# Designs tried in a protein design run: peptides against a protein of PDB entry 6O8C. Part 204

Target 1, 262 residues: chain A of PDB entry 6O8C
Amino acid sequence: VGLRYEKISLPKIHPRYDLDGDASMAKAVTGVVCYACRTASTLLLYQELMRKGVRWLVELVKDDYNETVHKKTEVVITLDFCIRNIEKTVKVYEKLMKVNLEAAELGEISDIHTKLLRLSSSQGTIESSLQDISSRLSPGGLLADTWAHQEGTHPRDRNVEKLQVLLNCITEIYYQFKKDKAERRLAYNEEQIHKFDKQKLYYHATKAMSHFSEECVRKYEAFKDKSEEWMRKMLHLRKQLLSLTNQCFDIEEEVSKYQDYT

## One batch from the design tools (peptide; made by RFdiffusion4, then SolubleMPNN)

Design b2_p28_4_s3 (from b2_p28_4, 13 letters changed)
Fold by OpenDDE base, seed 1:
Structure b2_p28_4_s3 (fold): chain B 262 residues (1-262), chain A 28 residues (1-28)
Amino acid sequence: as target 1 above (262 residues)
Amino acid sequence: SEREKLEKEIEEKLKKYKEEEKKAEEEE
């Protein structure tokens, strides 16, 4: 979920010299660029917060991974121990069978042994899955968080400050146009200055809007899209880890059924 | 300087602006 912002556009700038119209236009432009400044700041803040969240989630998932690995290791140890004990029992019964003693239980124990070996074989699949997850989380992996540092806007870009400078220039012209409007009529020289300032206003406004759209909004959207995709993948990975953990528990439970024979 | 370049660009656009203004006045 990303921040919602309103689509902004510059008002139409008429070439006609009109003190009232120019003052109104300048006011509108000031408002638009002011909104751009505020929006840029908000978008930047969002991205910074998301970067923190990304780092947090990476650590969380790493912890989940380590827990899963630990659980797997425990199960492997338990299973191997159980297998070894059953194998010893099988050997004893085989010896007894040679002397026609206690042959009836050998088949059952052998079946248990076979089942345990099958469970042991499943550990390889769990291991391979964990290795895949590890590779994805590793530097350069598919779930690397390098994008969070590269994509989007950063405080170092000084986008808000740059926009603020332009806003200041625009605001200054707006205030002058308010004064010009109050004069109702300008002398020739002042009229020429007004026209020149109107052109400056246009330039500053256009520059501000271009900067906002290209350096703020576009980069933000790219960051947002990547973040959403990455987050979805990370959540899926967590589910995979949980599944693997559950598989380990299932194996442990199954092994526990045969502990009475060991 | 970037400022000088900007000023030149503004001046060029101002010429165009004046031409458009004149046309607008003639259409009235």
Scores: peptide ipSAE 0.013, ipTM 0.419, DockQ to the pose 0.285; fails the geometry check
Fold by OpenDDE base, seed 2:
Structure b2_p28_4_s3 (fold): chain B 262 residues (1-262), chain A 28 residues (1-28)
Amino acid sequence: as target 1 above (262 residues)
Amino acid sequence: SEREKLEKEIEEKLKKYKEEEKKAEEEE
């Protein structure tokens, strides 16, 4: 589940010189960029937590895979042992049949042998499926987690710090505009400085919003989408592993019915 | 240009911020 945030936009910046209006505008801009800083920090934190979750899930699925492989191996050993014993029994009964002893039992044992061989073929299918899963989990596979380190934003990008620098510049101008408002009227030189600072404010605000949108939000959304897709695939893979494990248990149960003949 | 001057100022402030952050981490 991704973070919800409000879409933010800069207020309209009027070119008209107005001490009251400029102070109000600067206050609003400061608020918007402040929200952008906090949001960028939250989005970064979310991604870092998700990366930890991804690593955890990879290890969990690897454990599930190893358990399934272990169970498959156990069943193969048991099945092979049972097949070998039945084959020995078949040979004994074939010899006995030559002397007209227990011919009816040979048919039953031969049928069991045929069933066991079919179960062995099913193990081949399970092995193929496990190999496919292993390939998908391997480095460079379809379920590799390399994307988690590439996609999105990272602390090393220093996006929050960059936004904070811009916010500090904007806040400084805002405080000056509050003072200018309190003076009610500025001298000519002070008025020119005010107009110049308003241009700087616009520049900083625009840069902050562009950076927030393009380098924070967009990359976050790409990371979120990729993570959701990957997570769905991983959960599906876990279900596949569970299915394979259950198939192994089913085969083991069936083999156990014939152990009395060995 | 005035834009280039402003960009340089931002870069300098960012550098200062990183240095202050590093000092704060070293004091903890």
Scores: peptide ipSAE 0.009, ipTM 0.368, DockQ to the pose 0.023
Fold by OpenDDE base, seed 4:
Structure b2_p28_4_s3 (fold): chain B 262 residues (1-262), chain A 28 residues (1-28)
Amino acid sequence: as target 1 above (262 residues)
Amino acid sequence: SEREKLEKEIEEKLKKYKEEEKKAEEEE
C-alpha cells in the first residue's frame, strides 16, 4: 500500500568537453530532476491525504468507542436489574420451601441465578478491554496520531519549490547546451563558459537528487511505514470494538430469555 | 545539521568531479 515510484538516478557525467554529449547529458538530467519534482509533489499530496484520513479515522473510532461504552452500560443496568429480581424470587421460594411447597422450581431459578452471575463476571473483561482501548486512543497512547504530524514531508518544508528552482537552473543550462551544440564549435571564452555551466549543472543536479532522496523519499518511506502500522492497529481496534459490542448484545439476549421466567 | 551534511557531501562530489575533469584535460 502506498504510492509506487520508479527509482531514479543521474546519468553518468563525463568530464570531457563534448558539445553533443553534454547536450544529451543535460537533457537526461533535466528529465530525471523533472521526474523528481513531480514525484515529490505526488508524495507530498499522498501524505497530506493520509493525514486527513488519519484524523477522520481517529474520530470514527472514538465514536465507535462511545457507542460501545453506551451499549455496555445499558447491558450492565439490565443485567443488574435481572439479577436483583432473580435474587428476590429465590428468597421467596426459599420461604415457600419452609412451608412445604414444591422445590422443583427453586433449582431452576437457582441455576438461572448462577448463570446471570457468570454473565456479570464477564462484564469485567469487557470493561477491562474498553479501558485498554481508551488508553490506547488517549493522548500519548499507543495509537496516538502525533506521528502523522511529525513524520514525512510537509508543505511548509517547501521541498517541491526547492526542487523546482534547481530544475529551472538545470533547464536553463540544458537550453544553452542545445544552442552550443548547434554552433558546432565554440570560441575559447564560450567554451570556458560551457565548461563552467557543466559544473553548475552537476552541482544543481546533485543537490536536487540528494534533496529528493534524503528529504522527500526517505521521509516519505518512514511516513508510509508508520502509517501502515498505525492503520493496521486502528482497524484491528475497530474490530475489537465491534466484538465487544456483539458480546454486549449476546449478554442482552441471554438476559432477556431469563427475564421471561421471572 | 542534516543540511550541512548534505552540503558537505555535495562539495566533496563536486571536488571529485573537478579533479576528474582536470585529469581528462591533462590526458588530451
Scores: peptide ipSAE 0.013, ipTM 0.373, DockQ to the pose 0.778
Fold by OpenDDE base, seed 5:
Parts: sequence; C-alpha cells; structure tokens
Structure b2_p28_4_s3 (fold): chain B 262 residues (1-262), chain A 28 residues (1-28)
Amino acid sequence: as target 1 above (262 residues)
Amino acid sequence: SEREKLEKEIEEKLKKYKEEEKKAEEEE
C-alpha cells in the first residue's frame, strides 16, 4: 500500500491588487494549508504508531529467539545423553559378540548410534543459524531498530505546531481580506496595508508548504519505506526462527524413538 | 487494523488537499 505523495502546489498568488480576488485567494490558501496541517498531524501519528509496533516486534522476536535457544539447549542435552547411553550399550554388546549371541541387535544399536551422531552434527548448523540471527538482532546489527528513531518526523520537531502558527497567520490575513472586500474600496493607507499583508500571506503560505513537503511528507515517506523493508526482514527472521524450532522438535521426536534402547 | 485506518485517513486528507488545490487553481 504505497501512499505516493504527489507534490501539492499552492494556488498562484497574483500580484495584482484585487479585493475580491485577494479574498478568494486567501480563502483557498487557508484551506490548503489547513489540510496540510491536519495531514502532517496524521502522518506523525502514523509514525508514532509504527514506532510502537517496531518496538513490540523487536521484543517479540527476541522472546522467540530466546525460546528457540532454550529448546535447542534442551535438545542438545537430551541428545548427548542418548548418545552416551547408546555408546555404553554398544560396548556391552561388543563384549557379548565374542560368543556370537546377539549380532543382529548389535547391528541395530550401531545404526541408531550412527543416526544419533548425524542428528548431533546438525546441531552445529542450528547453532550457526542462531548466532547469525543473534548478530542481526544485536545493537548495530542489520535488523537494529535505530532507524525508527532517526528517520521520519517526531513530536519534538514541532512540525504540526509550526504549521499551525503559519495557518493562524494566514487565517488572520484572510479575515482581514474578507473585511476589505466588504468595504469595496480602501483608503490609500489601508490599501498599502492590504498589499503588505498579501506579501506576508504569500510568505507564510510558501513557508508552510515548503515545510510540509520537506519536513513532513518527505521524511514520512523515507520512514515508511524503511519501515516496510525492516518489517519484511523481521518477518523473514521469525520464519527462520520457527524453522529452527521445528528442527529442534524434529530432533527431539527422533531421539524419543530410541529411548527404549537406552 | 489501526494502521489501515490511519492510512485511509491520510489518503482522505490528501484527497481533500488536492481538491482544495484544484479549486484554488480554478479561481485563477
């Protein structure tokens, strides 16, 4: 869902003195900047929500990692125990083989031993994978969430408040222009004030739109892009953890089949 | 989801902004 923000432009502010046109223009500008302000607020809220989500997901994945590590450790202990027991059994049967009594059983036990050793060898791969995941989740790792604090807009930036101040200035000028329009004709001094206010309106409007575009929208888009990428990577990592967990369970299940031989 | 709701709200606000922009251009 790519909200591509298309660059929104201000209506042209004509330099011509026209009380009706100036009032209409000021009204339009007020509307545009008002929506920019509201949009900026929404964008900020979205980012704050996403930051909460990022933090939550990090903790969730860390918990999943710890559980997987715990399970892996448990399986390693169990597997090592089974291997040791089977090795003892093999030694006993080798002694019995001197009288040729249980050759078939020895073969079966030896096969089990081989299978267990194979399972044990897979533990190294699981460990390596867990280490990789740990490195990615570590501070400074590829999946660090530091970007969430660096990218985008923050409440401390006061972007919405800055836009609101500009909007207030614009709105004040608009109301004055509405009054000026009602007078139909201004005295020379009032006309000069009107012209100055029009310049101020232009300045405030331009500043507002520039700020909105550069400090709100652009930063939001950058944040969104990074967040989406990071989220995809995190979800993939969770899938990897699940796979490792399943491998541990599979090993445990296989080991359980040989418990009667221990 | 709350995210989807916010995204929709953003889209609606952007749409309104564009509509106001268009009105302002028509008054030129």
Scores: peptide ipSAE 0.016, ipTM 0.447, DockQ to the pose 0.032

Design b2_p28_4_s4 (from b2_p28_4, 10 letters changed)
Fold by OpenDDE base, seed 2:
Structure b2_p28_4_s4 (fold): chain B 262 residues (1-262), chain A 28 residues (1-28)
Amino acid sequence: as target 1 above (262 residues)
Amino acid sequence: SMEEELEKKIEEELKKYEEEEKKAEEEE
């Protein structure tokens, strides 16, 4: 669930000199840019929290991987031990068969040996799958978390602070326009200052909205999209690890059935 | 899912942050 933000736009700025209209416009601009500052802060916080979550998930999946590798290794050792014991038994029965004893039992043990060798071959497939997963999680792999440090916005970008500076300039002009409105009429020089401040207001507001859209929102959306995709892939990988673990358990269970013959 | 749990945690922390910011603004 991504952060929902409202698409904000600047109010229409009329070129006409109007003390009441200009004060109202300045108030609206102040509100919009204030919202942009708050939103930028929230978007930054979201990304920082997501980065922490990404690091946590990587560690969790690495633990799952190590557990799966451990289980696989355990099964390989058990299987190899069982195979060696069955091979010894086969040799004994082959000697007995030369004396025409226990020929039927030799056939059964030989079949078990063949089944165990097939199980051993399946371990090769599991090993290959684990190697693939390891490669994907490795530095430079497809599921590396390097993107989380590169994509999006960062505190070091100082986006919120930059927007706040612009907001302060805008707010100052707004307060002056409130005073101008209260005067009902301005002298010629004061009117010229008011008109100049209105141009400054427009400049600061436009700069703020451009910065917000291009440096905050766009980068956030890119980060969000990448994070969602990456997280889905990581969850799928975790399911694959679980599947491999279950396959190891299945092999172990089957091998246990033949331990009575060893 | 782990994804949903992470999203919930993020939303909870964001909500706390927004509430703290609102309180700070009301006290100014």
Scores: peptide ipSAE 0.013, ipTM 0.393, DockQ to the pose 0.017
Fold by OpenDDE base, seed 5:
Structure b2_p28_4_s4 (fold): chain B 262 residues (1-262), chain A 28 residues (1-28)
Amino acid sequence: as target 1 above (262 residues)
Amino acid sequence: SMEEELEKKIEEELKKYEEEEKKAEEEE
């Protein structure tokens, strides 16, 4: 679940010259753009934290994979050893059976041998599953984290700084409009400056909101969606690894039951 | 600074905007 933010819009800017209205409008615009700056900063921070989390999770899953591979290798060695010992035992009992000795015991050992061979065959399936997981985690695989570096907003984009510059310009105009309001009436030249500043304010505000929406919010939403999907897949993969690990332990436990015969 | 450069660019764009608005006012 990503960060929630409120959809913001600029107040209506009336073209009419009104010192009281213009000061109030400028205040409202300042507030909206200020919110955009703060929101952009928060969204950026969230994405950076998520990128760290993604990298961490990748390393964690790789470690889990390596541990599972190690465990599987251990089990394969143990199982192969057990199979070889049982095969030797079977040969001995087959010789004894020629003189009708211990036929029931030979049957039991043969059954154990069959079970061990079945367990050995299951190792092939585990190996195939591990190879699939490895391929998915590999560079260019389906679970590669390259998207985390490409999608969303980055500190290098300087979006917050750009918005802050625009906010500073807007704030300056707002403070001037407060002064203009206090004068109640402006001289002709000052009135013209006020009108131009109002246009500048509109320009800055529009630019800020456009930048916020297109470069901050849109990219954030794309990042969020991809991150959620990727995270779900990674968690599922981790569950698969756990299942494979458990299968290895189950095989090891079953083999241990037959050690008395080896 | 990057902020100064951005501000300069904004000022340049605003100047163009002001020129366009001034032309529009003169045509009315």
Scores: peptide ipSAE 0.016, ipTM 0.424, DockQ to the pose 0.130
Fold by OpenDDE base, seed 4:
Structure b2_p28_4_s4 (fold): chain B 262 residues (1-262), chain A 28 residues (1-28)
Amino acid sequence: as target 1 above (262 residues)
Amino acid sequence: SMEEELEKKIEEELKKYEEEEKKAEEEE
């Protein structure tokens, strides 16, 4: 589950000149944009950590795949050896049957041979499944991690830094509005500057919120959705690998029962 | 009115600021 954050909105900005109201509004705006900066930083950090986790998981699954392939190969060698030995035994017993010796044991050995051949046929299905997994894990495969580098926000986008610049501008205006409030009454020129700064504050705040919404939140949500989908597929693939490994062990165990006849 | 002139000036300055920001974004 991705990071939870609160939906933020700018406070209502009254057009009327009011030193007390403007200072309060500026404080609220500063708080909102400050939250946006911190949230953007947290969302970026989360995505970077997730990218590391994605790379780690890919390598882990590749290792699991290689181990499964190795185990499968071992089982194939063992099974083939057992089949060859049983076939030799069958031939010996067939010769003995021609002279009416030891006919009763031939039926059991032939049944074992048939069972081993069935087990051998299942190896083809395992091999096909492993090939499918390999194709999915390939650089151009369905489970490629290219999305992790394309989706979301990145440090190179400098979104946090851009928001911080806007926050600095807003904070400066807020501190000026605190001073203006303390004066209770401004001279005409100072009043005009205050009104101008109020418009600048609005502009910076709107820009910050738009940037936060469109470049930070939206892209994060897209990354999160892709991450969740990809993670589900990877976990399913790991389960498939585990199933294939277990099938190899099951075959090995079954073959071990017949080794006394080889 | 003087207030209307000031509002127009504010709008002009904001527009300049937007244009400068657009240029800065295009240069990046």
Scores: peptide ipSAE 0.015, ipTM 0.421, DockQ to the pose 0.034; fails the geometry check
Fold by OpenDDE base, seed 3:
Structure b2_p28_4_s4 (fold): chain B 262 residues (1-262), chain A 28 residues (1-28)
Amino acid sequence: as target 1 above (262 residues)
Amino acid sequence: SMEEELEKKIEEELKKYEEEEKKAEEEE
């Protein structure tokens, strides 16, 4: 779930000299750019927190993987041991059968042997699945977290600070326009300065909004979309690992039923 | 151009901001 923000736009800047209108316009511009600064900061914080979460989730899933591999290995050893023992028993009973003895018992043991071999075959499928998961989690795999370092905005970009500088310049002009409004009428030289400052305000404001849209919002949205996709895939992978673990436990339980014959 | 002059001013103000931030970190 991403952060919600309001779509912002600059008010219309009229070219006409109007002390009251210019002060009001400057106030509105200050408000909009101030909102952009705060929003940019919030978006940056969100991304930094998400990066921490991504790293945590990667380590968690790697731990789950290692546990599953360990359990699988344990089951393979147990199963192989059981199969070897049953095979020895089968050979003994086959010799006895030559004398027409123990035929019923031989049939039972042979059935157990067949079941164990089927369980052994399932281990190959589990191994293949684990290898697939391992490949996906590898540095070059589909679930690599390298995107988290590449996508979005970073503190080193200094986007918030750049916007703050522009906001400071705009705010200074706004305060001057408040003073100009209070004078009701400016002398010729002061009027020319006011007109010049109005142009400066326009350039600062447009630069701030462009920077906010292109370097903050756009990159944030890309990061958000990528993170959501990646997290869904990781959660699915974790579910797969759990399924494989359960399969190992099921096999272990089944093998335990036949240990009395080994 | 007027735009180029404004960009230079912004860069100067950014440098001042960075210097103030460094001073604050040194006082901690």
Scores: peptide ipSAE 0.018, ipTM 0.454, DockQ to the pose 0.023

Design b2_p28_5_s1 (from b2_p28_5, 13 letters changed)
Fold by OpenDDE base, seed 3:
Structure b2_p28_5_s1 (fold): chain B 262 residues (1-262), chain A 28 residues (1-28)
Amino acid sequence: as target 1 above (262 residues)
Amino acid sequence: KLKEEEEKMLKEGSEEFKKWYEEAKKEE
């Protein structure tokens, strides 16, 4: 289960000039934007860890694939050798049958030959399945990991840093509002500055929360959904590879029963 | 010194907001 985040909303802003209220509001806004920065950092970290995991899993599955291909190749060589030997034996017995000798033995060998040909056919199916898997893992395939580099947020986007800059601006205004509150009454010019700073604070806060929602949360959710889908498919593919490997072992075991006739 | 005070204030503000938010959720 991916990281849960809480929906962040800005506190209600009252337009009225109130030194106590403005200080309290500024404190709350600072807290909200600070939380957004931390959340953005956490979401980024999660995605970076997932990207590492994706790369690791791709390499693991490629290794599994190569092992399966290797095993399949060994079985094919063994099976082909056995088939060739049985075919030679069949030809010899067919010549003997013309003299009405060893008809029963010929029947048995012919049955073995038929079984081996069926096993050879199953190898063709395994090959086709492996080719399908290879195509899916190849660049541009359905299981390519290119999405992991494209989707979501990245350190190069500098989202956390951008949010931090805005947070710093907000924090500076908050500290000034705390001082203003302590003075209880401002001179006319100072009052006008306070009012302008209040507008700036709201501007910065809105910009921060918009950036957080659009560039951090939305992209994270897209990345999360894509990663979950991809992971399910990769795990299924790995199970398919294991099944193919087991089929190769089964064929090898059956072929070994007929090696005494070769 | 100023950076440490800023970091402390940000931490306190965030914690207070979280508490408020949690309380507000309980009242809904």
Scores: peptide ipSAE 0.053, ipTM 0.707, DockQ to the pose 0.031; fails the geometry check
Fold by OpenDDE base, seed 2:
Structure b2_p28_5_s1 (fold): chain B 262 residues (1-262), chain A 28 residues (1-28)
Amino acid sequence: as target 1 above (262 residues)
Amino acid sequence: KLKEEEEKMLKEGSEEFKKWYEEAKKEE
């Protein structure tokens, strides 16, 4: 389940010189960028948690794979043993047939042998499927988790820190505008500084929100989409492994019916 | 202490903005 976030929009910045309006605007801008910082942090945390989940799921699926391979191997050994025993029995009965003994039983044993060989062929298809699954899970395979380290945002990108620096600059201007508002009127030089700071505030705010949108939100969405797709494929693969395991059990059960003849 | 107060002010500012944004969206 991905994080839902609200769309952040910067308040309109008017060029009009108004100490009360500028203080209010600066307060709003500070709030927006602050929210962006928090959101960026939350999005980063989510991605880090998801990466842990991905690694966990990979290990889980590898365990499922190993269990399936083990079961397959067990069935192969049992089946091969049964086939060898039936082949020995067939040879004995063929000798007895030469003296007109047990002809009907030879036919039955030969049919069992044929059925066991068919089961062995089915086991071969299971092996091929397991090899395919292994290739998909291997490095460079279709279900490799390398994307989780490449896609999205990372702590090393320092996006939250970059936004925080811009937020600090904006906050400083906001505090100055609060002071300016309290003065009610500024001297000419102070007024020029105020106007210049307003431009700086706009610049920092625009830079912050652009960075947030392009480097945080967009990359997060790409990561989210990729993770959801990968997770669906992994869950499907687990179902395939379960199916293969069940097929092995079915073969084992069928072989057990013929063990009385060995 | 000063950092905590600053964080509190920023939090309050963010909450005020959310309210403002919701109101502005209703006026559109």
Scores: peptide ipSAE 0.054, ipTM 0.707, DockQ to the pose 0.031
Fold by OpenDDE base, seed 5:
Structure b2_p28_5_s1 (fold): chain B 262 residues (1-262), chain A 28 residues (1-28)
Amino acid sequence: as target 1 above (262 residues)
Amino acid sequence: KLKEEEEKMLKEGSEEFKKWYEEAKKEE
């Protein structure tokens, strides 16, 4: 729904008393306000659906985060265990080297130890990245979903209902103007009432369209913009989590290659 | 009948809105 809703201008209301023209004008105004009311309802529904989507995505990403943290923890445990075993092996081979036995094997084991230590160092970077992600997802973080509750329109605002009330008033005047048109000529008192009703119609219509523009469209656009920005950031974060997960798997796979030496 | 009339008004309103929107774009 990419329509930049510009300020909806009402059909020009001519001040001249014309029963045919007034009926036609009133019909047009009724249609416009009716459309605004329906549009407001649609915009509200969209926002409510988006809020549900936002909440769902937050929970999904939190689950992904927790899974990644769990995997990272497992890898750290495995890696630490492997390092300790290799260190024990190195000590044994160092003792054997004193009698000039298995010098080549000691070199290989030492290289493995160095590689494992490098992998262990990379875990610090992963941890830092996870902490950053956690901070961003935390309450008050950059990816907090508080905006979804603050921005846009809400059912509690009763914007649609307010517009509907105004629409009802306008519609009533329209039907009266349709009757007035059918009479072709009004008595003086009826003519004065018609003129007053025309002013009321204008007032209600103006109020409706102003409310629609300021309270429905503008707020919706703000919500939409924020939602798009937030969504992009969340998707990027998910990509980061996936990358971290893959790094954990890569480390695990690499460590598994050295298990035969332990 | 009232629903049909509402739908008709909505359709007409939509068309009028489109006209308005197009006119508003021209004034920018």
Scores: peptide ipSAE 0.084, ipTM 0.710, DockQ to the pose 0.031; fails the geometry check
Fold by OpenDDE base, seed 4:
Structure b2_p28_5_s1 (fold): chain B 262 residues (1-262), chain A 28 residues (1-28)
Amino acid sequence: as target 1 above (262 residues)
Amino acid sequence: KLKEEEEKMLKEGSEEFKKWYEEAKKEE
């Protein structure tokens, strides 16, 4: 998932002096660089929105984590209480067994006790998983969002503004070339200026497109790749949290079945 | 002579623009 853009390439600039051709070329170049500016702006906006989304998702997942931890704690308390009650009951029945009373019920209670202990053991796995998630979400963890501030393009880079300046220069030359075309013939000095401006246009355009490619597109792609990887991991983590929550509910439900024996 | 002057002008213009760009980068 990401913003799609068309590959931008500059038209071939011919060195031949041709007022009609130069005006047409300048128009084409202006269009290309204009598109680059717009694209750069869009790419920047996308990244800024993604950064906001990343921060939002981090907070959401932290909330989910805290909720899961709370639920786990509740289940542990309930489970421990149930285990203690069953253990008391087992002791009572063991004493009664020594007096040859009610031997058949002791086996069932003992089985329940064993099941509860197994459930208690599973809580250890849940705890370990939660600790792993916490470590991953912590500052410096594998799911830290520091990359979102480091990767890609930022408003402070002023890439769009830099491109806009170059576009303005190119556009000015284009408008002059339109005028030159309308004159059909230029005086010698004007012709030399035209040739000079053609070289300037080429230089500005090349610089703009290089800047766009290296500072906008490349950095955006790096940001995009990292964001996709990070988002996938975060979504997976959220699913893990949900799974852990469900496990807690399952344990709680099972414990509730045995509460009648206490 | 005219071609040499033209090449010189184009070269000077390119170098001037390069300098401008480098200065513009430093001011940022």
Scores: peptide ipSAE 0.025, ipTM 0.534, DockQ to the pose 0.057; fails the geometry check

